# Peptides against a protein of PDB entry 4N78: the designs that were tried, part 228

Target 1, 186 residues: chain A of PDB entry 4N78
Amino acid sequence: HFQVICRLLGYQGIAVVMEELLKVVKSLLQGTILQYVKTLMEVMPKICRLPRHEYGSPGILEFFHHQLKDIVEYAELKTVCFQNLREVGNAILFCLLIEQSLSLEEVCDLLHAAPFQNILPRVHVKEGERLDAKMKRLESKYAPLHLVPLIERLGTPQQIAIAREGDLLTKERLCCGLSMFEVILT
Target 2, 155 residues: chain B of PDB entry 4N78
Amino acid sequence: MAELQMLLEEEIPGGRRALFDSYTNLERVADYCENNYIQSADKQRALEETKAYTTQSLASVAYLINTLANNVLQMLDIQASQLRRMESSINHISQTVDIHKEKVARREIGILTTNKNTSRTHKIIAPANLERPVRYIRKPIDYTILDDIGHGVKW

## One batch from the design tools (peptide; made by RFdiffusion4, then SolubleMPNN)

Design b2_p23_7_s3 (from b2_p23_7, 10 letters changed)
Fold by OpenDDE base, seed 3:
Structure b2_p23_7_s3 (fold): chain B 186 residues (1-186), chain C 155 residues (1-155), chain A 23 residues (1-23)
Amino acid sequence: as target 1 above (186 residues)
Amino acid sequence: as target 2 above (155 residues)
Amino acid sequence: MKYLPAFAVSEEEREAFLKKFAL
């Protein structure tokens, strides 16, 4: 479904959605979450030492339960604060998955465009075959599909300009060197 | 434009009228030939005359049809050429607009992007008390949890 | 890293964006 979302929204739509999500996240963080964090800091024990390992897991757990009793008894923490944190988490995950899906779509586009742009993959060479000869044969096979040279030969000046711009835009994709998720985490 | 207009307004209508007039004339010729054959004492001569008129009439009609057909074909070719030019112009505009929209979209998303190599390492201020490293078990993030969210098709 | 001019934004715009979403 993330792939469908990417296809539907495109670059502009994705940008808008991510910006709106960031606004929501900011609002949650600066509003409700901040208030709860401040309250939690006030009720947090000033000194919380690690219990001795000799108490075992149950004893250690009970120790922390006792130290955090006031926090655990704060009912609104579970109902409101944790819900807001889930929303923030979901927003972050959404952004991550959108970026990943977009990257996949971009890679597919690049691969589909490659034969038309004289971008040929390295071919597997069987024993006894020369790589150069095979690559030359492959190049010759796809030479008629080279779009920009074809249009430069047969097209109008306007068509040539459009073809060159389209070629450039096709080659430039986010997956080639840019990350959105890193910005979102900042 | 002038040629197409001449074809549409003058040549083709004129050719159609000429063909219609030819039909009327053919009826007259047929009547004449019939009467001439009946009244003539020399039936052989009358027959030869009828053959001559028939040949002439067929030739005339053939000429009119051929001329009209050629004019119609020429008209269609001109119109087809005009449509192709119009289509080309529309396509050019459409492509220009699409490229522009793409550039705008890329700028919009670009503001949300950074170079992948820029590790903004947030200095994690390690708390002074080295809590014993709890062995972090890397559990792979199960993204399938999100598969049930929305109207997306389960692949 | 390959520069992608099609996605390039000014540093001022980027700073403005970061400021907008700064906590």
Scores: peptide ipSAE 0.266, ipTM 0.801, DockQ to the pose 0.584; fails the geometry check
Fold by OpenDDE base, seed 4:
Structure b2_p23_7_s3 (fold): chain B 186 residues (1-186), chain C 155 residues (1-155), chain A 23 residues (1-23)
Amino acid sequence: as target 1 above (186 residues)
Amino acid sequence: as target 2 above (155 residues)
Amino acid sequence: MKYLPAFAVSEEEREAFLKKFAL
């Protein structure tokens, strides 16, 4: 589903969706979540020391349960605050999954374009074969498919310009060095 | 432009009219040949004349059809060439627009991006003071204390 | 890090964006 969304929206559509999600997240964080956090901070115990280990796990749990009793009994925390946090979490996950899906699509595009752009993968060399000889054979095999040189030889000036520009756009993808998710986390 | 216009407005309509007129003339020739054969005392001569007129008429029609066909083919070739040129122009414009849209889209999404930080392998600076590893004596967790808490199956 | 000119944005636009979404 996310792959289809990426294909349908493209770069521009993804950008718009992410911006809108960021607005929603900002609104949730600055509004309801902030107010609940402030309220929680007021109810938080001023002094909460780690209990002695001699109380054992049950005693420690009971201690923390008692210290947080007022928070646990705060019904609105579960209904409103946690829901808003889920929405924020979902937005973050959505952004992550979109970026991952986009990266996969971009990698596929790069792989498909590679033979036409003189980008050759390193060929596995069996024992006894020279890597250089195999690479030269591969280069010779795909040389006729090099789009830009082909168009430069046979095309009009306008076609050459478009081919060069298209070649550049094909080579440059977000997955080559850019991250959206890092910006969203900041 | 002038050649195509001449074909469309003059040559092809003219050829069609000529072919239609030829039809009318063929009827007249047929009537003449029939009457001539009936009225002539020399039937052999009348037949030879009919053959001559028939051959001439067929040749004329064949010529008219061939001329018209060639003009139509020429017209179609010119139109096909014009369409190819138009298609090429449209494709060029379309590609230019698509590239432009792509550039705009890339700028928009670019605002939302940052360079991927290659995680520098932080040199784990070993703290100078080797805190003696406190021998983690795994005290076996006695879970029997929890036997009274929950719906566990008593073995 | 490979510079990708096709995705290049001005620092001013980047700063404006960051300001817009700054908490």
Scores: peptide ipSAE 0.277, ipTM 0.801, DockQ to the pose 0.701
Fold by OpenDDE base, seed 2:
Order: sequence, then structure tokens, then C-alpha cells
Structure b2_p23_7_s3 (fold): chain B 186 residues (1-186), chain C 155 residues (1-155), chain A 23 residues (1-23)
Amino acid sequence: as target 1 above (186 residues)
Amino acid sequence: as target 2 above (155 residues)
Amino acid sequence: MKYLPAFAVSEEEREAFLKKFAL
């Protein structure tokens, strides 16, 4: 699903969706969540000391239940606050998954474009073969596929300009050095 | 443009008219040849004249058809070339627009991005002192130590 | 760091964005 979403939205659509999600998250954090946190801070016991180990695990649990009774009984915490936190979490996860899916798509695009852009993979060298010789053979094999040099030789000035710009845009992808998720986590 | 216009307005219509006129002339020639053959005392001569006129007329028609056909073909070639040029122009515009849209989209999403902190693989500084693997001495857990801890029913 | 000029945004725009979503 995320892959399809990435394909349909493209860069622009993804940007819009992420901005809107950030707005929602901000609204949730500054609004309802903040209010609940403030309320919780008010009802939180001022002094919560660890009970003596002598009370055993059940006694310690009861102690904490007693100390947190007001918080546990706050029904709205479970229904509203936790739901809002889930929404925030879902938004974060959504952003992560979108970025991952986009990265996969970009990698695929880069891989498909590579032969046309003189980007050759490192070839596995069998024992006894010189890497340089193999790479030269590979380069020679794919040389006719180099799009920009081909267009520079055969194309009009306008076509050459478009080809160069297209080549640049094809090479430059977010996955090459940029992260959206890091921005979202800030 | 001037050549195409000339073909459309003058050459092709003119060729069609000429062909029509030639048809009419052929009919007249046929009538003449028929009458000449009937009236002529020398049938062989009349026949040879008919053959000559027929050959000439057919050659003329063939020439007119060929000329007209060539003009039509030329017209079509010019039109095809014009269409190809238009297509090329449209494609260039389309590509330019697409590139522009892509650049805009990239700027928009770029706002949401930061440089990946290549976490310098901190060289896992192997702790200088490889703490000797403390021989895990499996001491049997004596659970009896817990017997005095808790409100368990002393059986 | 590989500079990707196609995605380059001004620092001012980035700061404006961060301010917009600053908690």
C-alpha cells in the first residue's frame, strides 16, 4: 500500500501529506495531550518513595496502585489521551513507512537508470581476473547506452539541454543523502 | 507553406481539371476514329491512325495521372513533415513543463529533508582491557533463600 | 555529504519550516 501511495503522490503529494500530518501531530501535542499531561502532573503524587522490599511484590504493586489510583481511575486518560498518543504514533510510523517506500522506489529508479548513465556496478572478479580489465569490458559493452553522450552527438541543442537536466534529476534522489524522518523527529 | 499552398490551390486542382479535359478529349478522339474508319476507303490507314491517336491519348492520360499522383504525394509528404515538426515542438514543451514541475516538487519535499547524518561509524574502540570473560560459574540458584521472603503460606 | 542541489532549500526556508512546527 505504501509503495502505491508513493507512486501516486510523487514528491509533491508526499510533501503535502507529510506537512498535513505534522500539523495534526502538532495540534494533538499542543492541544489535548498537553492538557492531559498538565492534569496528570497535578494529580501525580508529590512524594513517591519506593516501598521497602519487605512488602513483597504484591504489596509493592498495591502501593503503587494506591499512589496512582487517581490516575488509573481517570477514564478519559485511557479513551482520549491514549487514543491521541496512538494517532501521533501512527503518524510517525506512517512517515517512516512512506520514506522507506519512497527510498525503495528511488533505488529501483537509480538501478534502472544506471546503465544509461555510465554507472556500472562493481563486478565480482573471479580468481585470476583483473578487475580493471573486466570493468573496461563492461564499460565498452554499455557505452552505446549512454544517453547523454548519445544525445549530445545526435540531438538538437534543446534536446541536449533537456537530456542533461533529465539526467541530473534522475541521478539525484532523496535516498542518496537526505532524510525526511529525521526532520519529523525534531 | 508556399509550396503546400501552391499544391493545394493550383497544382492538384489544375491536374484534376486537366485529367477531366483529357477524358473529354479521348471521347472526341474515339468518335473521330470511328467515323474516320467507317468513311475511309483505306481501312488499314485509318486503323493505323487510330492506333497512333490512341497511343498518344493514353500516353497523355498516363502522364497527367502520374503528375497528379506525384503532386498528391508531395503534398502528403509536406503535411507529414509539418506534423512531425509540430509533434517535436509539443514534446519539447511538454518535457520542459515536466522538468519544471519536477523541480518544484523536489523543492517542496526538500523542505522536509535534512542531510543524513552519516553516523561516523564510531570505531568501536575495543575496550583496551578485554575484560577476561568472567567464567560463568553456574552456581545453582538456591531458591531456599527466598523462602523467608514473602507472605507465602508456610506449609 | 553528497550535495543534492535539486532538493536544496535555503536555510531561511528551513528555519521557517522548523519554526512553524516547533513545539
Scores: peptide ipSAE 0.276, ipTM 0.804, DockQ to the pose 0.745
Fold by OpenDDE base, seed 1:
Structure b2_p23_7_s3 (fold): chain B 186 residues (1-186), chain C 155 residues (1-155), chain A 23 residues (1-23)
Amino acid sequence: as target 1 above (186 residues)
Amino acid sequence: as target 2 above (155 residues)
Amino acid sequence: MKYLPAFAVSEEEREAFLKKFAL
């Protein structure tokens, strides 16, 4: 699903969706969530002494349950606040999954373009074969597919310009060094 | 452009008119040959003359048709070439627009990006002093200690 | 750090964006 979304939206669509999600998250955090946090801070016991270890785990649990009773019984916390937190969480997860899916798509694009751009994978060399000789054979095999040099030889100046620009755009992908999710987490 | 215009406006219409005129002339020639054959005392001579006119007329028509056909073919070739050039121009514009859109899109998404920080895997330094597992002494939980905490119903 | 000029944004634009979403 996320792959299809990435293909449909492209860079522009993804950017728009991400910005809108960030706006929603900001609105939720600064609005409803902040208000609930403030309210919770007000009802939080001012003095929460650690119960003596002698009470054991059940006694400690009962103690904290009693101290936090007002918070636990706050009905709006479960219905509204937790729902908003879920929405924030879902938004973050959505952003992560979109970035991951986009990265996969970009990698696929790079791999598909590689033969046309003189980008050759490292070939596994069997024992006794020279890596250099194999690479040269591969280079020779794919040399006719080099698009930019081909267009530079046969194309019009306008076509050459477009080809060079297209080549650059094909080589540059977000997955090569940029992260959106890191920005979202900041 | 000038060649195509000449073909469309002058040569092809002219060729069509010439062919039409040739048709009219063929009727006149036919009438002449018929009358000449009827009136001539020498029927063999009249027949040979008719054969000559027929051959000449057919050759003329064939020439006119061939010329017209060649002009039409030339016109179509020029038009096909123009269409190919137009297609190339449209494709060029389309590609330019697409590249521009892509650049805009990349700038937009670029705002949302930062350089990937190679997260140095912080070696989780295991704390040297593993706190000795405090032997869990199962002391019975005395719940009576909690009885004094809260509004206990004084029986 | 691989410089990706196609995605390059001015520091000013980036800062403006970050300010917009600063909590």
Scores: peptide ipSAE 0.280, ipTM 0.806, DockQ to the pose 0.624

Design b2_p23_7_s4 (from b2_p23_7, 9 letters changed)
Fold by OpenDDE base, seed 2:
Structure b2_p23_7_s4 (fold): chain B 186 residues (1-186), chain C 155 residues (1-155), chain A 23 residues (1-23)
Amino acid sequence: as target 1 above (186 residues)
Amino acid sequence: as target 2 above (155 residues)
Amino acid sequence: MKYLPTFAVSEEEKKAFLEKFSL
């Protein structure tokens, strides 16, 4: 699903969706969640000391249940606050998954374009073969596929300009050095 | 443009008219040849004249058809060339628009991006002193030590 | 780090964006 979403929305659509999600998250954090946190801070016991180990694990648990009774009994915390936190979490996860899916799509595009852009993979060298010789053979094999040089030789000035711009746009992808998720977490 | 216009307005219509006139002329020639053959005392001569007229007429028609056909082909070639030029222009505009849209989209999403912190591969400085793997001596956990700690029911 | 000029946005624009979503 995320791959399909990435393909359908493209860069612009993804940007819009992420901005809207950030707005939603901000609204949730500054609104309902903040209000509940403030309320929780007010009802939080001022002094919560660790009970003596002599009470055993059940006694310690009961102690904390007693100290947090007002918080546990706050029904709206479970229903509303936790739901909002889930929404925030879902939004974050959505952004992560979108970025991952986009990165996969971009990698595929880069791989498909590579032979046409003189981007050659490192070939496995068998024992006794020189890497340089093998790479040169590979370069020679794919040289006719180099799109920009081909168009520069055969195309009109306008076509050459478009080809160069297209080549640049094809080579540059977010996955090459940019992260959206890091911005979202900030 | 001038050549195409000339073909459409003058040459092709003119060729069609000429072909029609030739048809009419062929009919007249046929009538003449028939009458001449009937009236002529020398049938052999009349036949040879008919052959000559027929050959000439067929040659003229063939010429007219060929000329007309060539003009039509030329017209079509010019039109095809014009269409190709238009297609090229449209494609150029389309590509320019697409590139522009892509650049806009990239700027928009770019706002949401930051440089990936290349995790400086912290050189795992191998601690100089390889702490000797402390031989994990599995000491059996003596749970009896806990027997005195807690309100456990002394069975 | 590979510089990607097609995605490059001014630091001012980025700052403005972050400020918009700052808590």
Scores: peptide ipSAE 0.300, ipTM 0.810, DockQ to the pose 0.746
Fold by OpenDDE base, seed 4:
Structure b2_p23_7_s4 (fold): chain B 186 residues (1-186), chain C 155 residues (1-155), chain A 23 residues (1-23)
Amino acid sequence: as target 1 above (186 residues)
Amino acid sequence: as target 2 above (155 residues)
Amino acid sequence: MKYLPTFAVSEEEKKAFLEKFSL
């Protein structure tokens, strides 16, 4: 599903969706979540020290349960806060999954374009084969498919310009060095 | 343009009219041949004349059809060439627009991107003092320290 | 890191964007 979404939206559509999601997240964080966090901070125990180990695990748990009783009771009553946090989480996950899906599509595009762009895959060399000889054979095999040189030889100036621009756009993908998710997390 | 216009406006319509007129003429020739054969005392001569007229008429029609067909083919070739040129122009414009749209889209999404931090593989600077591999003496974890923490079964 | 000029945006635009979404 995310792959289809990426294909349908393209770069522009993805950018718009992510921007809108960021707006929603910002609104949730600055609005309801902030208000609940402030309220929770007010009921937070001012002094919460680690109890002595002599109380044992049950005693320690009971201690923390008692110290956090007001928070737990408040949190149980305030389902809206958890819903908003879920929405934020979903938005983040959505962005992550979109980026991952986009990266997969871009990798596929790069792989498909590679023979036409003089990008040779790393060839597995069997024992006894010279890497150089194998690479030269591959280069020779795919040389006729090199689009830009072909068009430069046979095409009009306008076609050459378009081919060069298209080649550049094909080679450059986000997965080559850019991340959106890192920006979203900041 | 002038050639195509001449074909469309003059040659092809003219050829169609000529073919139609030829049809009418063929009917007249047929009537003449029939009447001539009936009225002629020399039936053999009348038959030879009919054969001559028939051959001439067929040749004329064949010529008219061939001329018209060639003109239509020429017209179609010119039109096909024009369409190919138009298609090429449209494709060029379309590609230019698509490239532009792609560039705009890339700028838009680019705002949302940052460079992937290649984790500097911290050169594990081997500390100069290779701490001698502290023989991992498996000190048995004395779990007895936890015996006082919880309801452990005293063995 | 491969520089990707087609995705390049000015630092000012990036800053403006970050400011827009800064908490």
Scores: peptide ipSAE 0.308, ipTM 0.806, DockQ to the pose 0.744; fails the geometry check
Fold by OpenDDE base, seed 3:
Structure b2_p23_7_s4 (fold): chain B 186 residues (1-186), chain C 155 residues (1-155), chain A 23 residues (1-23)
Amino acid sequence: as target 1 above (186 residues)
Amino acid sequence: as target 2 above (155 residues)
Amino acid sequence: MKYLPTFAVSEEEKKAFLEKFSL
């Protein structure tokens, strides 16, 4: 699903969606969540000491339940506040999954373009084969597919310019060094 | 432009008219040859004259057809060339627009990006168990796993 | 890290964006 979304939206669409999600998250955080947090802080026990370990797990749990009774009984916390927090969480997860999916698509694009850009993978050499000879053979095999040199030889000046720009755009992808999710977390 | 226009408006229509007129003339020639053969006392001479007219008529029609055919072919070649040029121009414009849109999109998404701090995951190596940093053995990306995916070149 | 100029945005624009979403 996220791969399809990435393909459909492209860079621009993804940017717009992420910006809108950030607006929603900001609105939730500054609005309802902040208000609930303030209310929770008011009802929070001023002094909550760690109970003695001798009470065991059940006794400790009951102690904290008693200390947090007013919070637990706050019905709107469960219904509204936690829902808003889930929405924030979902938005963050959405952004993460979109970035991951986009990165996969970009890697695929880079791999598909590589033969046309004289970018050759390191070939696994079987025992007894010379790496250099195999790479040279591979280079020779794909030499006719080098798009920019081909267009520079046969194309018009306009075609050459477009080919060079296209080559640059093809080589540069977000996955090569940029992260969106880090910005979203900031 | 002038050549194509001349072919479309003058040469090809003119050639078609000439061919049609030739058809009408051929009927007249045939009638003449028939009558001449019937009325002539020298049937051999009349036959030779008919052969001459037939040869001349066939040659004339062949010439008209050949000329018309060549003009039509020339017209089609010019039109094909024009279409190719138009297609090329449209493609150039389209590609330019697409590149521009891509650049705009990249700037827009770029606002949402930061450089991946390859923060060395300082594994907070808890001092005690110095788990030797598993040397990130750059496993060479085995691209062979992709050999079965898509129409890619099998390495 | 490989600099990607096609995605490059000014630091001022990035700062403005972050300020827009600052809590």
Scores: peptide ipSAE 0.301, ipTM 0.808, DockQ to the pose 0.698; fails the geometry check
Fold by OpenDDE base, seed 5:
Structure b2_p23_7_s4 (fold): chain B 186 residues (1-186), chain C 155 residues (1-155), chain A 23 residues (1-23)
Amino acid sequence: as target 1 above (186 residues)
Amino acid sequence: as target 2 above (155 residues)
Amino acid sequence: MKYLPTFAVSEEEKKAFLEKFSL
């Protein structure tokens, strides 16, 4: 599903969706979540000391349950605040999954374009074969597929310009060095 | 351009007019041949003359048709070539627009991006003092101590 | 890191964007 979404939206659509999600997240954080956090801070015990370890785990748990009783029993916390936090979490996850899906699509595009762009994989050399000889053979094999040089030789100046721009756009993808998710987390 | 215009405005219309005129002329020739045949005492000669005129007329018409057909074909070839050139131009414009749209889209998404932080692999500074691996001397657990406790059948 | 000029945005634009979403 995310792959299809990435294909349908493209870079522009993804950007728009992510911006809108960020707006929603900001609204949730500055609005409802902030209000609940303020309320929770007001009802939080001013002095909550660590109980003695001698009370054991059950006693310590009961102590904290008692100290935080008002918070735990706050019904709106479960229904509204946690829902908003879930929405924030979902938005973050959505952004992550979109970026991952986009990266996969971009990698596929790069792999498909590679033979046409003189990007050759490192050939596994069997024992006894010269790497250089194999690489040269591979280069010679794919040389006729190099699109930009082919168009530079046979095309009009306008076609050459388009081919070069297209080549650049094909080579440069977000997955090559950029992250959207890191921006979302800041 | 000039050739196409000449074909459209002069050659093809001219050829059509020539065919029409030829039709009219053929009618006159037919009338002449008919009258000549009727009036001639030598019907065989009149018939031979009619055959000659018919052959000539057919040849002329065939020539006119062929010329017109060739001009029409030439016109169509020129038009086809023009359409191909127009298609190429449209494709070029389309590609330019698509590239532009892509560049715009890339700028838009670029705002939402930052350089991937290559996690500096924290050089695990191996502590200089390689604590000599304490040779875990596996003391063989002497299980023979348990031999006397079980009711096991002494084989 | 490979510089990707096609995705390059001015630092000012990035700052402006971040300011829009600053808490």
Scores: peptide ipSAE 0.311, ipTM 0.810, DockQ to the pose 0.698; fails the geometry check

